# Peptides against a protein of PDB entry 3S8F: the designs that were tried, part 332

Target 1, 157 residues: chain A of PDB entry 3S8F
Amino acid sequence: VLTLFVAVPSLMTAFTVAASLEFAGRLRGGRGLFGWIRALPWDNPAFVAPVLGLLGFIPGGAGGIVNASFTLDYVVHNTAWVPGHFHLQVASLVTLTAMGSLYWLLPNLTGKPISDAQRRLGLAVVWLWFLGMMIMAVGLHWAGLLNVPRRAYIAQV
Target 2, 166 residues: chain B of PDB entry 3S8F
Amino acid sequence: DEHKAHKAILAYEKGWLAFSLAMLFVFIALIAYTLATHTAGVIPAGKLERVDPTTVRQEGPWADPAQAVVQTGPNQYTVYVLAFAFGYQPNPIEVPQGAEIVFKITSPDVIHGFHVEGTNINVEVLPGEVSTVRYTFKRPGEYRIICNQYCGLGHQNMFGTIVVKE

## One batch from the design tools (peptide; made by RFdiffusion4, then SolubleMPNN)

Design b2_p30_3_s2 (from b2_p30_3, 17 letters changed)
Fold by OpenDDE base, seed 4:
Structure b2_p30_3_s2 (fold): chain B 157 residues (1-157), chain C 166 residues (1-166), chain A 30 residues (1-30)
Amino acid sequence: as target 1 above (157 residues)
Amino acid sequence: as target 2 above (166 residues)
Amino acid sequence: SLLEELMELVYNAAIVLYSLPFLLAALALA
């Protein structure tokens, strides 16, 4: 029960980041309820990667609340649900953030900007990674709800 | 300037905080729905209970698999199950359809899992601790028990069976 | 035990394999 209270500061932190993105988008000329999103620098893999990670973190965070609940964890614990959560948190958010950081850090350290070809390739890699992770994560969560066990080579379904 | 930017950020934060609170209520509703739909019929029973894993095979209710199923009342049974490297006892576990079953599960060696397919029974089994789960089987047939916690070289082959009789 | 020895071997191998790309990258940037 007490663990569920972690949801409050976690949501506050997450949406503070979203507020920063909205501010940045509006500074870049975005208007209206959603226009600020389009105004963000979607042509830069150093930006796109961590943002996609944040998007994956939304359902992952919701799953974290479920996993931390004593009563709900009884339903999902040691099922395919748990690996689904991991792939959203570690393989999506952390990994994509690392990718984005690399796209910024290396050019900064070397003093050489990435070429246009490298930029386009980076965008392709990041988007494909995100797409693959979302498909896998949805599948794992769905399988978990169907009571597919973790750490087993067989399943009822 | 920096001061104006700070005020603007705070305004956006206020809006997003309001949204976050709304989403919190949505999540609470989803949690309530999940509890109502997925936890019915499976109830953890009893308080934390300890046993000596070094003697559990020699004496006590887990020592004899032939005496593992105990009728405690009309249409009520307690089943004392051992999860060990690498299997379960008794195996099979035979119980009647429609009876209230209280599983008392422990381990003499390492941590195991107790996952019953076709049910919501899914607990970890720790040496020195007794896991208690209450369940009523509504359908007759065979239910496979799967170890879903790594327990050694034979982990992947560790299975059991519950047979529900009409 | 044999199991513990095997686990240590696997863990050590994994640490080396996963660390190798980063070590190579560090050397390349040095």
Scores: peptide ipSAE 0.008, ipTM 0.719, DockQ to the pose 0.016
Fold by OpenDDE base, seed 1:
Structure b2_p30_3_s2 (fold): chain B 157 residues (1-157), chain C 166 residues (1-166), chain A 30 residues (1-30)
Amino acid sequence: as target 1 above (157 residues)
Amino acid sequence: as target 2 above (166 residues)
Amino acid sequence: SLLEELMELVYNAAIVLYSLPFLLAALALA
């Protein structure tokens, strides 16, 4: 049980980021309990990418708590569940954050803003990446619960 | 001004922190619920037992695969299994249907996995430590052992078989 | 085995496919 308290700093960090998003949305004219979400710059891939990463990180974080639980880890350890968790944490959050960082960094380094076509393409890329990762992650978690082993090319399911 | 902005930020952070704590308790509650409702079939970790991986092949209960299956009581057996690069011994492991089997698994070389298909047996095998798993096979037949921990170039081909006899 | 070869092919294909979106993202800014 005490091990689960390790999740507290991570949750605090995650929701601090959420607080920053709320603050930013309100500064952009968003009002009400949820109106600030719509006010965020969803037309900018540099913003959308890391936010989608955060959304993927939520179920991944929940899975992290499961993985850290002695009793529940018995069920999921060394199954496809673990790769599912990894792909949410690394291939989604970290990767999408890297994508977002790139969309911000390159224009600033080159001094050239991205074109509208590049912006639209970027949005398509990050949304498709997110969708694909969610499908794969759900599949891996499901397979893991069916006792499909990780690091194996066969399963008895 | 800076003071007002700072105060506003702190207010939002406090709100989200409260939400964070609430979610933490939700997760704990979910774990507790799962544990309370799904306790059947869980094989708890046994007492830590150590062995010398450098001598486990030469002496002791793991040294002779022909003596690996030991009857310890009526309808009770202990099976001493070695996981090594790249296979298992004994192979096959022959046990009777309906008997309580205690697997004592260790490794002479690197970390391996011991995943038995069709069962909930799934443990890591560490050199120098003995993994203990208790299981009763209700159905006769062949059960494949899969290494689910990367152990080298031959990892993907590392399989064993448990034969459950009527 | 044939199964292993097929699985390796699938894994390789998956690696390529999963890498493409990131590559496209980078190329979009090139």
Scores: peptide ipSAE 0.021, ipTM 0.738, DockQ to the pose 0.025
Fold by OpenDDE base, seed 5:
Structure b2_p30_3_s2 (fold): chain B 157 residues (1-157), chain C 166 residues (1-166), chain A 30 residues (1-30)
Amino acid sequence: as target 1 above (157 residues)
Amino acid sequence: as target 2 above (166 residues)
Amino acid sequence: SLLEELMELVYNAAIVLYSLPFLLAALALA
C-alpha cells in the first residue's frame, strides 16, 4: 500500500523534473522534440550526476511497482531481483544525487569554481558510476528472474 | 520577465503532469494485464495457521522428523518441515515423483527462508505461523533448500535437501 | 554455471567500476 501510495507522487515529481529540464533546455537554445536534451549542460557533473540518477530510478521505480504486486512479488521476492532494485534506487539515484550535490555545493561554499581537470574527472566519475550501476543492476535483475536467491552465496544456475 | 518564465514553466508542467497521469494508468494497466495472464506460476498460500513455536519441537506434527511425511491420499502427501537455526527438519525430505506435496513449514526460533532450487517454492517462515506450499515434483532427483532470509551467524550454511524418488 | 560465471563477471566489473569513481572523486577533490 505504501509503495503504491508513494508511486504517484514520485511519478509526478519525476515528470515535473522532466518539465524543468525541458524548459531549461529550451531556454538554452534547444528546439524541437529532443533538441532541448542536447542543449542541457552535459559538461557539468553537478547536472549529469542527478540526471543519471533519475534515469536509473526509472527502471527502479517500475521494479518497485512490481515488488509491490502480490503475484509478481512472489516471483521476485528474496531473489537477486530485490538487491537489484535497491541498488538502482539507493546506489544510483541517491548516491549520484549526493555526488552531484557535492559538485555544486563545494564550489559554492568555497567561492571557487572547480578546475577544468576536476570537472572532467567529475564527469568520468559519475558516468563510470552509472555504467557500473547499470551493469550490476541488469545482472541482479536478470539473475533474480532466473531464481537466484537473495542472501545466498550459491545458485543452481 | 518572471511572469513570462512562470507562465512557460506552468505550461510545461501541465503537459508533463498530464503525461505522468497517463503513464500511471498505463503502468497500472500493464501490471493488471500481467497479473491476469501470468497466474499459473503462483502457488496460493493456505489459510492462516498458527502454532506455538515454543512447543513445536516437543509435540505435534513437527516434533518427530521420522513422521514428518504423511500420506493424505493417493499420490498426496503433507510434509511437516521445521526451519531452524541452522537447518531443516527432516533432512533429507523424501517424497515420490508426481505426488502432490503440501509443505507445512514453521520455525521454532527465528524467521527463515524456504527456497527450493529448481522450483518456484520460495516462502518466508515465521515463528508462530505455518507456511503452506503446494507443489508437485515432475522430475526425480535432489532439490536443495536454501535459506534466503538472514537468520544468524550460520545463515549462509543453512541448507536442506528434498529427494524426489521415482 | 553460466549464470554464476556471469554474476562473477558482473561482480568483478562492479568492484572495479565502483572503486574507480571514489578514487577519481578523491583525486578531483584534492
Scores: peptide ipSAE 0.023, ipTM 0.713, DockQ to the pose 0.030; fails the geometry check
Fold by OpenDDE base, seed 2:
Structure b2_p30_3_s2 (fold): chain B 157 residues (1-157), chain C 166 residues (1-166), chain A 30 residues (1-30)
Amino acid sequence: as target 1 above (157 residues)
Amino acid sequence: as target 2 above (166 residues)
Amino acid sequence: SLLEELMELVYNAAIVLYSLPFLLAALALA
């Protein structure tokens, strides 16, 4: 019950952010149900990074509800599932948000935009990071469901 | 126009909030389903129990590994297990196939894990607290116990064995 | 068993949830 009280405002906050993104996308000329997504500034790593972090947070947040659920936690606790959750929350959301913040902060502090080369490199880094993180997270969650233990180098699975 | 922008944002928020609520109900439904049903595997047994980790090796039911397996009824046993740095006692744990086994596990030193491979037995073992799990081994053989909670330099080599006899 | 059913349910939910970011990314790039 307590977990649900936390989950509700968290979901509301997350999807409020999504609402702001939809608004921004539509202001940029996006139309239709999904056209606003395409209209967002995907050429800017300062934007892409935190958004990818948010996308990674979706399964992570769902996992948080699972981990906080008594009956479900029994299945996943101290398995590879837990590291999978952590990597989505910290190594994806927090890390990508930090990366995005840097891509914003540096130009802001210097008063100069980043070079095109830096921009392209930033995009590559962020996307590759996200891809790798998703692969790892899926693997860890899957392994956890197969009862692969956390903090053990061997498993009978 | 701030007013127009505000109205537009509110409209989008309403849609996303609806989606959020829908997802919430999905999760609640999943939790409710699990609460409404019980697994046939490992289940918590007993209630919260406390022990003194400083004396658990010297006195009480965990003190003598030879007396760790106690028959409590027809086809029912209680096994008093110590998880310590770095191993388990008794080792091996010998129990009969098909018997209802109540494991009472504690630690004399630091936090350990008690994960029985091939089963869904997976609990943390805290010094000063007794972890209780109930399980029935349907298949005979050897089941390895592994520690899945970091407990020191020897953590990775901390293993035990449950031998299920026909 | 109930455990297996639960695992399947969680697995299916995970597939959907883990697929969502990629679907959104694909839409963003399309």
Scores: peptide ipSAE 0.016, ipTM 0.699, DockQ to the pose 0.157

Design b2_p30_3_s3 (from b2_p30_3, 18 letters changed)
Fold by OpenDDE base, seed 2:
Structure b2_p30_3_s3 (fold): chain B 157 residues (1-157), chain C 166 residues (1-166), chain A 30 residues (1-30)
Amino acid sequence: as target 1 above (157 residues)
Amino acid sequence: as target 2 above (166 residues)
Amino acid sequence: SLLEELLRLVYERAIELFSLPLLLARLALE
């Protein structure tokens, strides 16, 4: 019940964002079940960063349900699973959203658009960040399931 | 125009709700499969038990490491363990193979971890609370206890040993 | 067995979590 009090509002928010993205994609000429995704502005790091954050947040959210479950938490508690979860939530969603916000904010603050080189560099940064974060998160979750302890430099796997 | 947009968004939202519902089932299935194939055994939690951390070293079942292992029945033992800065007592903990062991773990100072390598024993130990873990060692040998909760400068060197005898 | 107990616990948790899908289904069908 307690988990639902958190999960349901979060899902509603996610659905709203997803619906808005689909609507925007369709307004940009996207058609079909998935064509609207391709129509989104993937050339803008201010857009790409928070979207990648949202993608990382999906498995992180699922992990939240696990961590909140008494029966399942015993398996994962104080293992590498936990920092894996945090990196999906904080270092992916929050950080990428912040990065995306900067890419939006800087042009507005300076009154100048970002250069093409800056745009391309920004895209590279956010994609590489996301990739690295996913690799680390998957590794940490995997290690956690193998009972690798959190806050310890030694482990018997 | 806004009304039309809202209706469209609502329609898309319903679709995403359905997708989310499907994914939820997938996640549940994956969790179940992972746990079933990767891990085994559940250590039942005991009832909430309290103890005074300020006196636990002086009086009670944790006070004397020499009397920490108590036989409670045929092939059944209770082990009273203290996790402290920075170690465990008794150390080593000696128990017989195949016996049902009930660990009663508490702390006189700060929060510690009690993670037994090679087992699924992994609990936090809070001052004032008694952590109860039930386990049966099927294999003889030495099992290392490690602290997985930061407890101070000596945290990384906080180790114990369980010796399982045939 | 211990494995059976684990499976039971997972099953019970799964049942508990079905409350969310039901709610979402209701919302989706409204």
Scores: peptide ipSAE 0.000, ipTM 0.663, DockQ to the pose 0.088
Fold by OpenDDE base, seed 3:
Structure b2_p30_3_s3 (fold): chain B 157 residues (1-157), chain C 166 residues (1-166), chain A 30 residues (1-30)
Amino acid sequence: as target 1 above (157 residues)
Amino acid sequence: as target 2 above (166 residues)
Amino acid sequence: SLLEELLRLVYERAIELFSLPLLLARLALE
C-alpha cells in the first residue's frame, strides 16, 4: 500500500497539467464541462503531441500501479506487459512531448514559422505515432496477460 | 485582475485535484477487488533462502543433475534446478503428472529467468538466492522453460524442457 | 508465406550460431 503513494505526486502533476489545459481552453472561449477541450489548439502539432502523450500516460500510469503492486506484478513481470508499459510511458509521453517541443522550438530558434503544409504533416505524424503506439501497447499488454514472455523471440500463444 | 485569474486557476486546480484523489481511490478499490476475486494462482513471497553460487555446482542438491528430482512424499517432489549461461539443468526435467512439484531454482553465475510456458511459473533466478515455486502439472507433455531475463549474448537461445509423464 | 518462413529460419539459425561461441566460452570458464 505504501508503494502506491508514489502515484500521488504523479497524479497531482498530471491533473495540474489538466487544470492548466482547462484554464487555457476556457481562455480561448471554451465553456461548459467539455467545451474547453474543443477550444484548445488542436491544429497545432506542438500542442497535440504532448497532449496525446498525456493521454497515453493515463493507462501507462495505471499500469505503473499494477507493476508496483506486489501481487499483481507477479502476473505481469517479465512478460510483454512490461514493454507495453514502457511504450506508453517513454515512447508515447516522453517521445511525443519531445516531438511537440521540436515543433515549437525549431520555428522559434530559426525565426521562421512552419508552413501550413508542415503543420498538417506534423499533425499527421503525431496522430499516427500515437495511434501506432496505442495499438502496439494494447497488443503488448494483452500478450503479457496471456503470459507471452519478455525478452524472448518465441511465445506459447 | 490578477486576483480573478488566480481564483479561476484555483477553482480548476481544486476540481482536478479532487478528481485525482477520487481516481486514486478508484485504483485502490480496483486493486482490492482484483485481489479479492482473482487471487487464484498467486504465489506469495516465500522465505528468503540463500546459497553460495560459487559452490552450488560442486556440492549440495544442485550439484548432480541426476539427483535433481527428489521425491519428498507420495505425490510430492522437489526439483533442484540450476539456471546458468546458457541453459538449465537438469534438462529435461522429468516429473509425474498430478504430483505437487516444488522447484528450487538458483544460478551459479548471473541473473536468469525461469518462465515455464503453459504455466504461471515465472520467476527471476538470482545467484546466491533460491527461488521456490510450487506447481502441479495437470496435463502431461512438454513444457518449455524460457529465460526471460537478459543474461548475456546467448540469452535468446537459453531454453529448457519439463517433461510431465503420465 | 514462404518468404516469411525463410526469414524466420534464417533468423533462428543466426541467433543459434551467435549463441554457440559464447556458450562454449562460458563452458571453458566453468
Scores: peptide ipSAE 0.000, ipTM 0.705, DockQ to the pose 0.011
Fold by OpenDDE base, seed 4:
Structure b2_p30_3_s3 (fold): chain B 157 residues (1-157), chain C 166 residues (1-166), chain A 30 residues (1-30)
Amino acid sequence: as target 1 above (157 residues)
Amino acid sequence: as target 2 above (166 residues)
Amino acid sequence: SLLEELLRLVYERAIELFSLPLLLARLALE
């Protein structure tokens, strides 16, 4: 109960962020069930990076619940599943948020907007990072379910 | 209009909450599927048992590897295993096919792992505590024991073997 | 049996997961 209680503030935050994104998208002219998504500023790496981080965080959060469950943790504990979880939480959410923050912070600190080339490069970096992290994370989770051990260089599978 | 904005946000939050609830069912279904396809055997749950790690090598059931496998009943065995830097004893662990095996695992030195390939046996081994795992090997052959908890410079080479005989 | 074990595991997981919405509901009512 106490462990799962920690998830409550995170879920509340997630819902608030999602609501804020929808609201922002609709303010930008998006309509319908999904039109608001297209209306979001996907041309800004400072926006895209943390959003992609949030997307990666969703399965990671679900995995966190699994890891915190006594019966389910028995299956995944000390397997490649755990590193998979970490890479979604740290290497995706935290890292992408940091990247996004940097893309926002530097222009504000310097007083100079980023060039179009820098913007495009930033978008490429963020999307490629996300893609790589998703591939790795899915692979690690899958390997974990196949009983590939954590902290070992050899496995039966 | 701040009030209008708040109402709109609230409506969106309610929608996302409903969506999240729906996704919860999806996750439960996925978990159920995972359990159905990947869970084998009984998940062990035991009482906390303590042992003195400083004397476990000198006295008690873990002291003599030659006496580590104890028949406790018809087709029932208890195996007293030590995980140490950097290996397991006894090694190999020899048990008969189809027998109910109770592993009693402890460590004389640092924390280790006890992960048996091809099985769902995967426990951490703490000095001063006894990990208890029940398992029945249905297939004869060799099963590798892997340490999946970092225990020092030789961690990566810390392996053992369970030999299941017909 | 394996079936009983699976049912138990699913049941336990369901309780754990459904406890979150219930907790949120309780918090919302306070």
Scores: peptide ipSAE 0.000, ipTM 0.697, DockQ to the pose 0.070
Fold by OpenDDE base, seed 5:
Structure b2_p30_3_s3 (fold): chain B 157 residues (1-157), chain C 166 residues (1-166), chain A 30 residues (1-30)
Amino acid sequence: as target 1 above (157 residues)
Amino acid sequence: as target 2 above (166 residues)
Amino acid sequence: SLLEELLRLVYERAIELFSLPLLLARLALE
């Protein structure tokens, strides 16, 4: 009940964020159904990081609903599915948002802008992190569906 | 300007809401498919049943491992299983192939897991509560029971066996 | 049939997922 209760405002927030992104992209000259995406500031790690976090959070949120279902939870509970869900929620969204925040915060606190090299490095870090998280999360969810147990070093699959 | 922005956001929000609803249905369909394919043969009871963990070893259906497997009908059995630190009782659990087995699992000490390899049986076992799982073993052989809930120093070595006889 | 079972599961999941949002919507409109 609590998860489903939280799911509604969370989804609304997600839609609002998406709407804001589309609006921002269109303000930056993006046109068409998908052109606004390309117009977003993908050259800024402070932007890219939290956006990638949000992308990872979408399947994680869906997984949260699964975990909240009594009958579905029976299938996935205490399997590798659960770590997969956690890594999407915490290691993806929260961590990437924190990373993005640092890319914004540190230059503002120090008064020193990041160099172009630092910017490129930041982008590389964020994208590699996201890629790694997605690979791991997909693997864990898949393993969970195959009944690989959580907190066990042995499995029959 | 603020009003214009608000109207624009609302328009985009409506579109994204429609998209989200569509995705929700897709997710539900996928979940249903997964459930149908991954829960075959396993029926969780979902019934709340309680027991006193302090006496479960001394009296009642879990007290004697030799009487843990009870035939309740033609080709129907109830198995009373204890998950404890660090093992399962009875061990092995012997049941006939093709019989409907109702596992009644509880713990006398701490929370444990009851994960049967080769099956979709995977439940937490709480002291004071009886976990009920219904399953029919179609294949004879040995099925390992794994504890997938941390229960102490011996958690990693906590295993049991179900022997399905022809 | 498998299809009927799947449809039933989809229906059950849909009800489970939408029951609370619908309730909240009703409460918000009252």
Scores: peptide ipSAE 0.000, ipTM 0.671, DockQ to the pose 0.055

